# Peptides against a protein of PDB entry 6RO1, part 134

Target 1, 216 residues: chain A of PDB entry 6RO1
Amino acid sequence: LGKEIEEYIHKPKYCLPFLQPGRLVKVKNEGDDFGWGVVVNFSKKSNVKPNSGELDPLYVVEVLLRCSKESLKNSATEAAKPAKPDEKGEMQVVPVLVHLLSAISSVRLYIPKDLRPVDNRQSVLKSIQEVQKRFPDGIPLLDPIDDMGIQDQGLKKVIQKVEAFEHRMYSHPLHNDPNLETVYTLCEKKAQIAIDIKSAKRELKKARTVLQMDEL

## One batch from the design tools (peptide; made by RFdiffusion4, then SolubleMPNN)

Design b2_p23_7_s1 (from b2_p23_7, 8 letters changed)
Fold by OpenDDE base, seed 5:
Structure b2_p23_7_s1 (fold): chain B 216 residues (1-216), chain A 23 residues (1-23)
Amino acid sequence: as target 1 above (216 residues)
Amino acid sequence: SKEKLEEEIKKIYEEQKEKLEKE
């Protein structure tokens, strides 16, 4: 479900208008989770599809990400790696294909004009950490329908299913349903997806339920 | 509320702007 939502939000047709400098985004590349980074800029590159010869535009977003210092010492040809949990890391501007964006926040930061100095890049990490402290339940996401204006019926159905799932999950007392573990184990693969969905939707629904709890 | 979220987001932006303009 979160992966299904991700498949919509990372499409250039939908996300490009929201990739302004300072926008918080999550970046995942294969097994590498960079977590939250900040958009610096984006560019459109012309690409030719190898099989059809058709021009297919590639979109690359430059994202300021927390990278391992070890990966930075290795030549400019090696892909940046995320900082280890116990590592301080270093903020680097990394070119990222738009389809590697796993989430887009409603939060937009004011960033330094010059990101060449290390101190300016590290100041952005402090800003991200401050935002994370202000949102202990997770950094708020853009609503794909209300904020991003996605009209796709497939996405609406996915969101409805997830809302129904969350409603069932919150309406059932967490304690007593033994199916929670089996739903959590099938959902642990699906709930790493559904913890990413449930974190994205606890973030959406905590955003909506903080919205609703502040309306109550 | 959505409005409170938008206000907090705006506040974060303005605080960061003020900090960076003073440096």
Scores: peptide ipSAE 0.500, ipTM 0.913, DockQ to the pose 0.729; fails the geometry check
Fold by OpenDDE base, seed 1:
Structure b2_p23_7_s1 (fold): chain B 216 residues (1-216), chain A 23 residues (1-23)
Amino acid sequence: as target 1 above (216 residues)
Amino acid sequence: SKEKLEEEIKKIYEEQKEKLEKE
């Protein structure tokens, strides 16, 4: 269910309005989980599909991510790698394809205007860590319906299934089901999905207010 | 609540802004 929601939120048609500077986003590239980073900017790149000749625009978001120091030495030729859990790492601005965003937070940080100094980039890591301390159950996500305004019926059905499952879990504690661990993992994923859905609805409202201010 | 979350998010933003403006 969490993966199904991810398939909606990472689509440019839904997420682009929320990719403002300072937005917390989670980045995952294949096996590399960078965790939470901060949006710096985004750009649209013209791309042509090799087989159809159709214009398929690529959206690249620059995200400040905690990277391993080892990967930074070869930064001219190699993709940045996430910092190891026990590593301090270094915050680097990494160009990321928008579809690699696994989550978008309702939290937006105030970031330094100049991110060229290492100290300014590392200060953002301290800010992320402060947010994580304030939200021990996880950084709040954008609600895909309420915040992001996704009207897709498939997503609504997924959310309804999640809500129905939560309600059943709280009303009938499966005390005796030996599959409790699988149910707990599903419940944690579901709780994360519910948080993700509630946060996405709020950011759409904020994005609409910004768009309305630009139309005034 | 949604409102409490919005207030906390705003508080975080203002605290960070104040910190960075003083540095």
Scores: peptide ipSAE 0.504, ipTM 0.914, DockQ to the pose 0.696
Fold by OpenDDE base, seed 4:
Structure b2_p23_7_s1 (fold): chain B 216 residues (1-216), chain A 23 residues (1-23)
Amino acid sequence: as target 1 above (216 residues)
Amino acid sequence: SKEKLEEEIKKIYEEQKEKLEKE
């Protein structure tokens, strides 16, 4: 169900108005979870589909992400990799396709005007860590309906299902819920949707690996 | 509340702004 919400949130028609400099966002690329980063800017790239000649605009957001130092050594041809849990890492501005945004925060930071100095980039990491300390239960997310203004009935139905599921989880221990079958059916539907999303993401990736972003 | 959250978010922004403007 969370993944279903992500499929709405990362759509350019919904998220672009919220991709201002300083916005906290989560970036995930396949098995690579970069965690929370900060939007620096975004750009619209004109792309012509080679087979149809149709204009398919690409939206690239530059996100300041904590990257491994190993990924910096091979930076000429290799995609950035997230810092290891035990690694300090280095904050780098990484071009990210908008559909790779897994979450958008309600938090917007004030960022340095010049991000060329390493110290300025690392100061943003300190700011993210400060926000995380202030929100021990997790960095707050934009509400897709109330904050982002998404009117899609499909999303509303997903949210209603999430709320109903959460209400059941909190009201009854999972072991005593006679509607466990309904919970399982919802989990199976969630898993199927996650598979469908994963397949759609794979098709999009087959079309455009992050490696091709260096060509943009 | 949503209002309290918005106030806290605004405080965070202003604190970061003040810090960076002093550097």
Scores: peptide ipSAE 0.507, ipTM 0.914, DockQ to the pose 0.830
Fold by OpenDDE base, seed 3:
Structure b2_p23_7_s1 (fold): chain B 216 residues (1-216), chain A 23 residues (1-23)
Amino acid sequence: as target 1 above (216 residues)
Amino acid sequence: SKEKLEEEIKKIYEEQKEKLEKE
């Protein structure tokens, strides 16, 4: 269910207005979970290749993330890697594609104006850690409906299901409601189907693009 | 409540601002 909500939140049409400097965001790139970082800036990159039709604009957000020191040594050629759990790491400004944002917080930090000094970047980590201490149950998320203004009926239905599920889970902790497993399985199945449909649509779009190139 | 959350978020922001302005 959280993954289904994520599929809406990371869409530029919904999240861009909330990507102000200081906004807390979670960044995940495939197997690399950076956890919570702070938005520094964002930019629109148009990959207008002259001969390929208007590719959907790519949005890149610069996010201050806790990175492994090992990855920084190879920074010229390799993507930043998240700090290991036992590693202090170093806060670095990392360009992130907007669709890699897994969560957006309602929390906005006051950040240093100059993030070139290491100490200024590390101070932001301390600020994130302070926020985490204040929210032991997790950093508060933007409400996709109330805060982000997403009107998608599909999302509303997902949220209603989540709320109903959470309410049932918390109100009846002792009920091994066999329906819990069914709801999880249905949600996972639906999420997988949505991924599969999205993948299939991408493949179809690629195949059409290849077919159009072969007809050219 | 949403209002309490907004107040807490604002408080966090102001505390961080004050800290950074003193440094």
Scores: peptide ipSAE 0.504, ipTM 0.911, DockQ to the pose 0.860

Design b2_p23_7_s2 (from b2_p23_7, 8 letters changed)
Fold by OpenDDE base, seed 1:
Structure b2_p23_7_s2 (fold): chain B 216 residues (1-216), chain A 23 residues (1-23)
Amino acid sequence: as target 1 above (216 residues)
Amino acid sequence: SKEELKKEIEEIYEEQKKKLEEK
């Protein structure tokens, strides 16, 4: 269910108006969860579909993300990696494809105008951590209908199913409904197929500075 | 509420702006 909502919110048609500097976004690249970062800017790149010759515009968003110090050393040639949970990491501006945005927050930060100094970038991490402390149940998301204006009937049906499921979870302890295992197994199979397709793509992508630039 | 959330988001923004303008 949450993944089905993600498939709508990461579409350029819906998310681009909300990708202003300072917007909190969650970035996930395959098995790499960067967590919450901050939008710096976005750009439109012209792409030509290899099979049709059709112009398919690609959108790259620069996001300030907490990266591992190991990945920073090779940042000119290798894709950034998320900081380990026990690692302090370093905030770095990472170009990412818009479809890697797994969530968009209603929260917008005031960010330093110059992000070249490390101290300015690390100050933004402190700001993210302050927001996380204010929202212990999770950073608030943009409402896909009310805030993002998504009118898709498929999304409305997904939301209704989520609400009905949440209501059932709170009203009845989920006894062993075998349908939950099937949803988990389908989510795991989709996650595994996504991991396998993505792992095969990762080996090809090691040389590119843009996250998922091989889809370009 | 949605209004309380909007207010809190605005307060966060203004607090951060003040902290950065004072540096």
Scores: peptide ipSAE 0.463, ipTM 0.901, DockQ to the pose 0.825
Fold by OpenDDE base, seed 5:
Structure b2_p23_7_s2 (fold): chain B 216 residues (1-216), chain A 23 residues (1-23)
Amino acid sequence: as target 1 above (216 residues)
Amino acid sequence: SKEELKKEIEEIYEEQKKKLEEK
């Protein structure tokens, strides 16, 4: 579900108009989850495909991310690492390939004009944390159809399946067991189910792509 | 609602703008 949506929203064709300064985005790189960061700017880089010699434009977005202080002490050549859960971390402007954006928020922040001072960067972290407090169920996402204008029928079918799943999940009587612990375990289970549906749909898409290649 | 969300997003932006312009 959410990974299939991610495969559409991170495409430059769809996301570039929404990558304005101050836009909240999630960044994931391999096993590294940076969580929510803020877009500073983006750039188009010319790239040559090694196999075809065709010009394929690369899109790099500069994102203000919470990074580990250990990763900042190591030379300018090491990739930034996300802050550990118990670490304060430091906000850094990190160049990110657009395909590493896992989510785009409807929320746009007003950011300082100069992000060179540490205090200005850390003020943006406080702003992200304030937004997270206002949205306890999670920071609101851009609607890929209504807000981003994506007309792809594959995406529409994915969203319809998400909505049907959410409707079934909300129509189950939540036994109002007043214990706070049950709400946390339900949120974690909901998050895990969303990940599992995400993986299952990715495998279904791979299987369909392979079947279409075998029919050609 | 979608309209309430848009309003809240706008309010967040204007509050942050005001806090940064007052500094």
Scores: peptide ipSAE 0.452, ipTM 0.899, DockQ to the pose 0.752
Fold by OpenDDE base, seed 4:
Formats: structure tokens, sequence, C-alpha cells
Structure b2_p23_7_s2 (fold): chain B 216 residues (1-216), chain A 23 residues (1-23)
């Protein structure tokens, strides 16, 4: 269910108006979870599909992300990797395809104009951590209907299913319905299958994108 | 409320702006 919402939110037609400098976004690339980063800018690249001649615009968002220091050493050809949980990491501006955005926050930060100095980039990490402290239950998300204005009936049906599921979870104490475990395991299995399908599609797209970035 | 959340988000932005303009 949450993943089905992500598939709407990361579509350029819906998210581009909200990809302003300072917007908090989550970035996930296959098994790599970068967590919360900050939008610096976005660009539209005209890509011509080699086989169809059709213009397939690629949307790249530059996101300030906490990266591992190891990924900086191999930086000539290797994709940035997220900082380890025990690592301080370093904030780097990483070009990210818009479809890799897993969440968009309602929070927008004021960011330094010059992000070339390491201290300015690290100041943004401190700002993210301050926001996380203010929102202990998690950084608030943009509402896909109320904030993003998505009118898609498929999304409305997904949200109604989520709300109905949440209502059932809150109305039934965890202990009383043996069917709740089966619904949780089915939801976890569906979520895992959706992860695996999305991972496989991302691997196929990443293999294609790495090949296309080497051709750009 | 949604309005309280919007206000808090705006306050966070203005606080961060002030901290960066003072440097």
Amino acid sequence: as target 1 above (216 residues)
Amino acid sequence: SKEELKKEIEEIYEEQKKKLEEK
C-alpha cells in the first residue's frame, strides 16, 4: 500500500512542482537507503530513445545526501553509497533520477547559497537532524491529494484501502484477531513481492541508466 | 492540525534563514 502511493508521488507530472531548493526528500536506490536529503535543484534532460526516436525526458534532481567516505574514494565511476549507521558520513550533492524519490516532505529548509564548502553542506545535515528532533514520529510527508493535488482515482482507492486498514488495526487490539497476523503476513508478503518487483525493475532501469549515463 | 503543522514548518524555515543570514 505505501509503495503504491510512492509510485504516484515520484511521477514527474506530480512531484516536479514540489522539487524546490530546500525540500526534504527520501532517496532509495535498490538496497541503498540514503534516508532524508535536501533538494538542491532539478534539471530536465532530453533523452531520445535510441530505438523509437521518441523524446523520453529524463528528470534528474540534485539531492544533498549523507554519503559514505568510502564512496568518495572511488568517486570517478561508482555510484554514491549511503553512510553506514555508525559513520558520520559526508554530505554530497548527488544526481538522482526523480523516480528514486521514495518520499517528499512538507518541510522545506533554507539552505546555504554556496554548497561548495564542506562546512556549508554539513550545516544542512545539522538542520535535517534538528527537524528530525522536532518530529520524533517522523518527518511530515506531503499529502498526495491535499498538498500535491493528485486527482487520480487509482490513488484515491489506494488511500481508502490504507485508511480502512489503519482503522481496522487501531480498532482491533493487536491481541484479539488471529486473522490480523494473517493479514500482516499477507501485507508483508505483498510488500516484499512489491519490493522484489520494484527492485528487479530498478536493477533493470539502473543497468539501463548506468549504460545511458555512460553514453551521456 | 494541518494549519498548526504549516505554521511550524514556516517557523522552522524562518529560524534556519535567520541563522544563515547572521553568519
Scores: peptide ipSAE 0.461, ipTM 0.902, DockQ to the pose 0.773
Fold by OpenDDE base, seed 3:
Structure b2_p23_7_s2 (fold): chain B 216 residues (1-216), chain A 23 residues (1-23)
Amino acid sequence: as target 1 above (216 residues)
Amino acid sequence: SKEELKKEIEEIYEEQKKKLEEK
């Protein structure tokens, strides 16, 4: 269910107005979970290849993320990797495709104007950790309907199902129902399958586009 | 409430601002 909401939130048409400097966002790239980071800036990259029609504009958000120090040594050629759980890591400004945002917080931080000094970047990590301490149940999310103004009826139906599920989950005195873990696991599996189907459809569409270009 | 959350978010912002202005 949360992953179904994510599929709406990461869409540029919905999230761009909320990607102001200091906004807390979660970043996930495939198997790499960076957790919570802070938006620094965003840019529109048009991949206008002159001969391929206007590809949908790619949006890149610069996000201050906790990165592994090992990945920083290879930074010239390799993508940044998230810090290991036991690693302090280092806060780095990472260019992230907007569709890799898994969550957007209602929380906006005041950030240093100059993020070139390591100390300024690391101060933002302390700020994130302070916010996390204030919200032990998790950093508050933007409401996709009330805060983000998403009018999509599909999303409304998803949210209603989530709320009804959460209400049933929290109202059931059997918080200890082992079925809850099973339902979460099933929801995660279903969401993973939906992602895999979408990725496979995108790959198939890309492959068809490449095949059509080879046939032309 | 949503109003309490907005207030807490604002308080967080102002606290972080003060901490950065004091440096």
Scores: peptide ipSAE 0.459, ipTM 0.900, DockQ to the pose 0.871

Design b2_p23_7_s3 (from b2_p23_7, 8 letters changed)
Fold by OpenDDE base, seed 1:
Structure b2_p23_7_s3 (fold): chain B 216 residues (1-216), chain A 23 residues (1-23)
Amino acid sequence: as target 1 above (216 residues)
Amino acid sequence: SREELEKKIKEIYEEQKKKLEEK
């Protein structure tokens, strides 16, 4: 269910309007979970599919991520790696393909204008940590329906299934199911998804207002 | 509520802005 929603939110047609500087996003690349980072900017790159010659535009978002200091030594040739849980790490601007965004928050940070100084980048980590303290149940996500304006019927069906599952779980005392932890993790993911759906509709309304102001 | 969430997000943003403008 959470993965099915991720398959919608990371699509450029839905998420690009929300990738403003200061937006909190979660980045995952294969086995590497960077956790929460901050959008700096995004760019569209022209790409041609090797087999069809079709134009397949690549969308790259620059995200300020907490990286391992070990991975930074070879940053010119090697992909950045996430900081270990016990490591302080260093905040680095990492180019990320948009489909690697596993979550988009309703939270937008005020960030320094110049991110070249290390101290300015590390100040953003302190800001992320402050947001995490303010949201002990997790950083709120954009709502794919209410905030992102996704009208896909498949997504609506997923959300309905999720809501029906929560309602059943609260109405039936699952007192004796040994899978309670898996159900709780699914419910936390679902509560996060419902928060995510509501926040995305609001930012789409704001982004449309900004686009209308630029057309005016 | 959604309004409480927006208020909290705005408060966090303004607090961060103030802290960066004071430095």
Scores: peptide ipSAE 0.508, ipTM 0.913, DockQ to the pose 0.586; fails the geometry check
Fold by OpenDDE base, seed 3:
Structure b2_p23_7_s3 (fold): chain B 216 residues (1-216), chain A 23 residues (1-23)
Amino acid sequence: as target 1 above (216 residues)
Amino acid sequence: SREELEKKIKEIYEEQKKKLEEK
C-alpha cells in the first residue's frame, strides 16, 4: 500500500511544488536506500526521446544525501552510494531523478546557503538527526490529498484501503489475527509483482534499446 | 493534530535557523 502511494507522489505533476530547498525527502535507487535527505534545488532538463524525437522533460532534484566515503573517491565515474549503517559517511549533493523520491516530508529544514564547505553539509545531517529524534515514530509525510492536492481517484481508493487497514490493525488488540499477515503478505506480493513488472518493463526497454543499437 | 504538527515543524525550523545564525 505505501508503495502504491509512492507511485503517485513521485510524479512531477504532483511533487514539483513541494521540492523546495530544505524539504526532507527519501531517496531510493534500486537496491540503494539513501534514507532521508534534503532538497537543495531542482531543475528541468530537456530530454529528447531517442525513438520519437519527442521532448520528454526530465526532472532532476539535487538532494543532500549521506554517501559512503568509498563512493566519493570514484565520484567521477560511479554513482554515489548510500553510507553503510556503521560508517559516518559524508553528506553530498547528489543529482536525483524525481521518480527516485520514495517519500516527501512535511518537514522543511533551514539549510546553509553555501553547501560547498563539508562542515555546512554535515550540519544538515545533524539537523536531520534532530528531526528524527523529535519524530520517534518516523518523520511525518506530506498528505497526498490534503497537502499535495492530488485528486486522483485511484489514489483516494488506495488511501481509503490503507486507512481501513491501519484502523483494523490498531483496533484489533489481537495482533494475532491471521488475516493481518495475509493482508501484509498480499500487499508485499502485490508490491513485489509491481516491482517485477517495473523491472521487466525496464529490461524490455533496455532490450529494445540494445536491439535498436544492434540494428544501427 | 495537523495544527500541532505544523507548530512542531515551525519550531524545528526556527531552532535550526537560530543554531545556524549563531555560528
Scores: peptide ipSAE 0.503, ipTM 0.913, DockQ to the pose 0.872
Fold by OpenDDE base, seed 2:
Structure b2_p23_7_s3 (fold): chain B 216 residues (1-216), chain A 23 residues (1-23)
Amino acid sequence: as target 1 above (216 residues)
Amino acid sequence: SREELEKKIKEIYEEQKKKLEEK
């Protein structure tokens, strides 16, 4: 269910108006979970599909992310990697394809105007950590309907199912309804197939976009 | 509530703004 919502949220049609500087976003790239970062800016890049010559615009969002220091040393050739849980890491501005946004928060931070100084970037990490402290149950998400204005009936049906599930879970915490596991496993299988197709397309596109990110 | 959330978000923003403007 959460993955189905993600498939709507990361679409440029819906998310671009919300990618203002200071917006908290969650970034995932294959096996790399960067967690929560902060939008710095976004840009539209012209891209030409290699096989059709069709213009396929790429949307790149610059996100301040906690990166491993090791990945920064190899920055000339390697994509940024998330900081390990046990390391401090360093906040870096990373160009991210918009479809790699796994979540968008209702929270916007006030960020320094100049992010060139390390201290300014690290101050944003402190701000993220303060937000996390203020929201112990998790950073609040934009409502895809009420905040993002997504009118897609498929999404509305997903949300209704989530709400109905949450309501059942909270009303009957001890009822392991075995039918919920089957719905979850089917939704997870469909979501996993969609993720696998999208991952395979992303691997094919990542092989292309890492090459394009070296030119950004 | 949504209003409480919006208020809390705004408070966090203003606190952060103040801390950065004081530097």
Scores: peptide ipSAE 0.502, ipTM 0.913, DockQ to the pose 0.711
Fold by OpenDDE base, seed 5:
Structure b2_p23_7_s3 (fold): chain B 216 residues (1-216), chain A 23 residues (1-23)
Amino acid sequence: as target 1 above (216 residues)
Amino acid sequence: SREELEKKIKEIYEEQKKKLEEK
C-alpha cells in the first residue's frame, strides 16, 4: 500500500506544485535510503524518448541530503551515497529525479538563502533533526487527496484500504482486554495502539506487495 | 487535528526564520 501511494505522489503532474524551497522530502535510490532532505530548487529538462522521438520532459529536483564523506571525495565520478548510520555525514545539494521522491512532507523549513557555505548546509540538518524531535511518531506527510488534490480513483481505493486496515488495528486491541475499566489504562492503551499503528504503517511502507497486507 | 498540525508547522517555520535572521 505505501509503495502504491508513492507511485502517485512522485508523478510530476501531482508533486511539482509542492516542490517549493524548504519542503521536506524523502529520497530513495535503489538500495540507498537518504532519508529526509530539503528541496532547494527544481528544473525541467528536455528529454527525447529514444524509441519514439517524442519529447518527454524530465524533472530534476535539487535536494539537500545527508551524504557520506567518502562519496563526496569522488563526487566528480561517483553518485552521492547516503551517510552510514554511525557517520555524521555532510549535507550536500544533490540533483534527484522526481520519481526517486518516496515521500513529501506537509512541513516546509525556512532555509538559508546561500547554501554554498558548509555551515549553512549543516544548519539545515539541525532543523530537520528539530522537526523529527517535534514529530516523534514521524514527520507528517502531505495528504494526497486533501493537500495534493489527487482525484485518481486507483489512489482513492488504496487509501480506503489503508484506512480500513487502520480501523481494524485500532478496534481489535480495544475489544480483547477485559481490564480496560480504568480511563487511564484506556488512554495508555490508545496511546500504545496509536504507536503500534504508526509502527505498522512504517512497516507497511517497507512491505513490497499489497498481498502481504491482506494476510495480516 | 489538521488545524493543530498547520499551526505547529507554522510555528516551526517562524521559529526557524527568527533564528536565522538573528544570525
Scores: peptide ipSAE 0.496, ipTM 0.912, DockQ to the pose 0.740

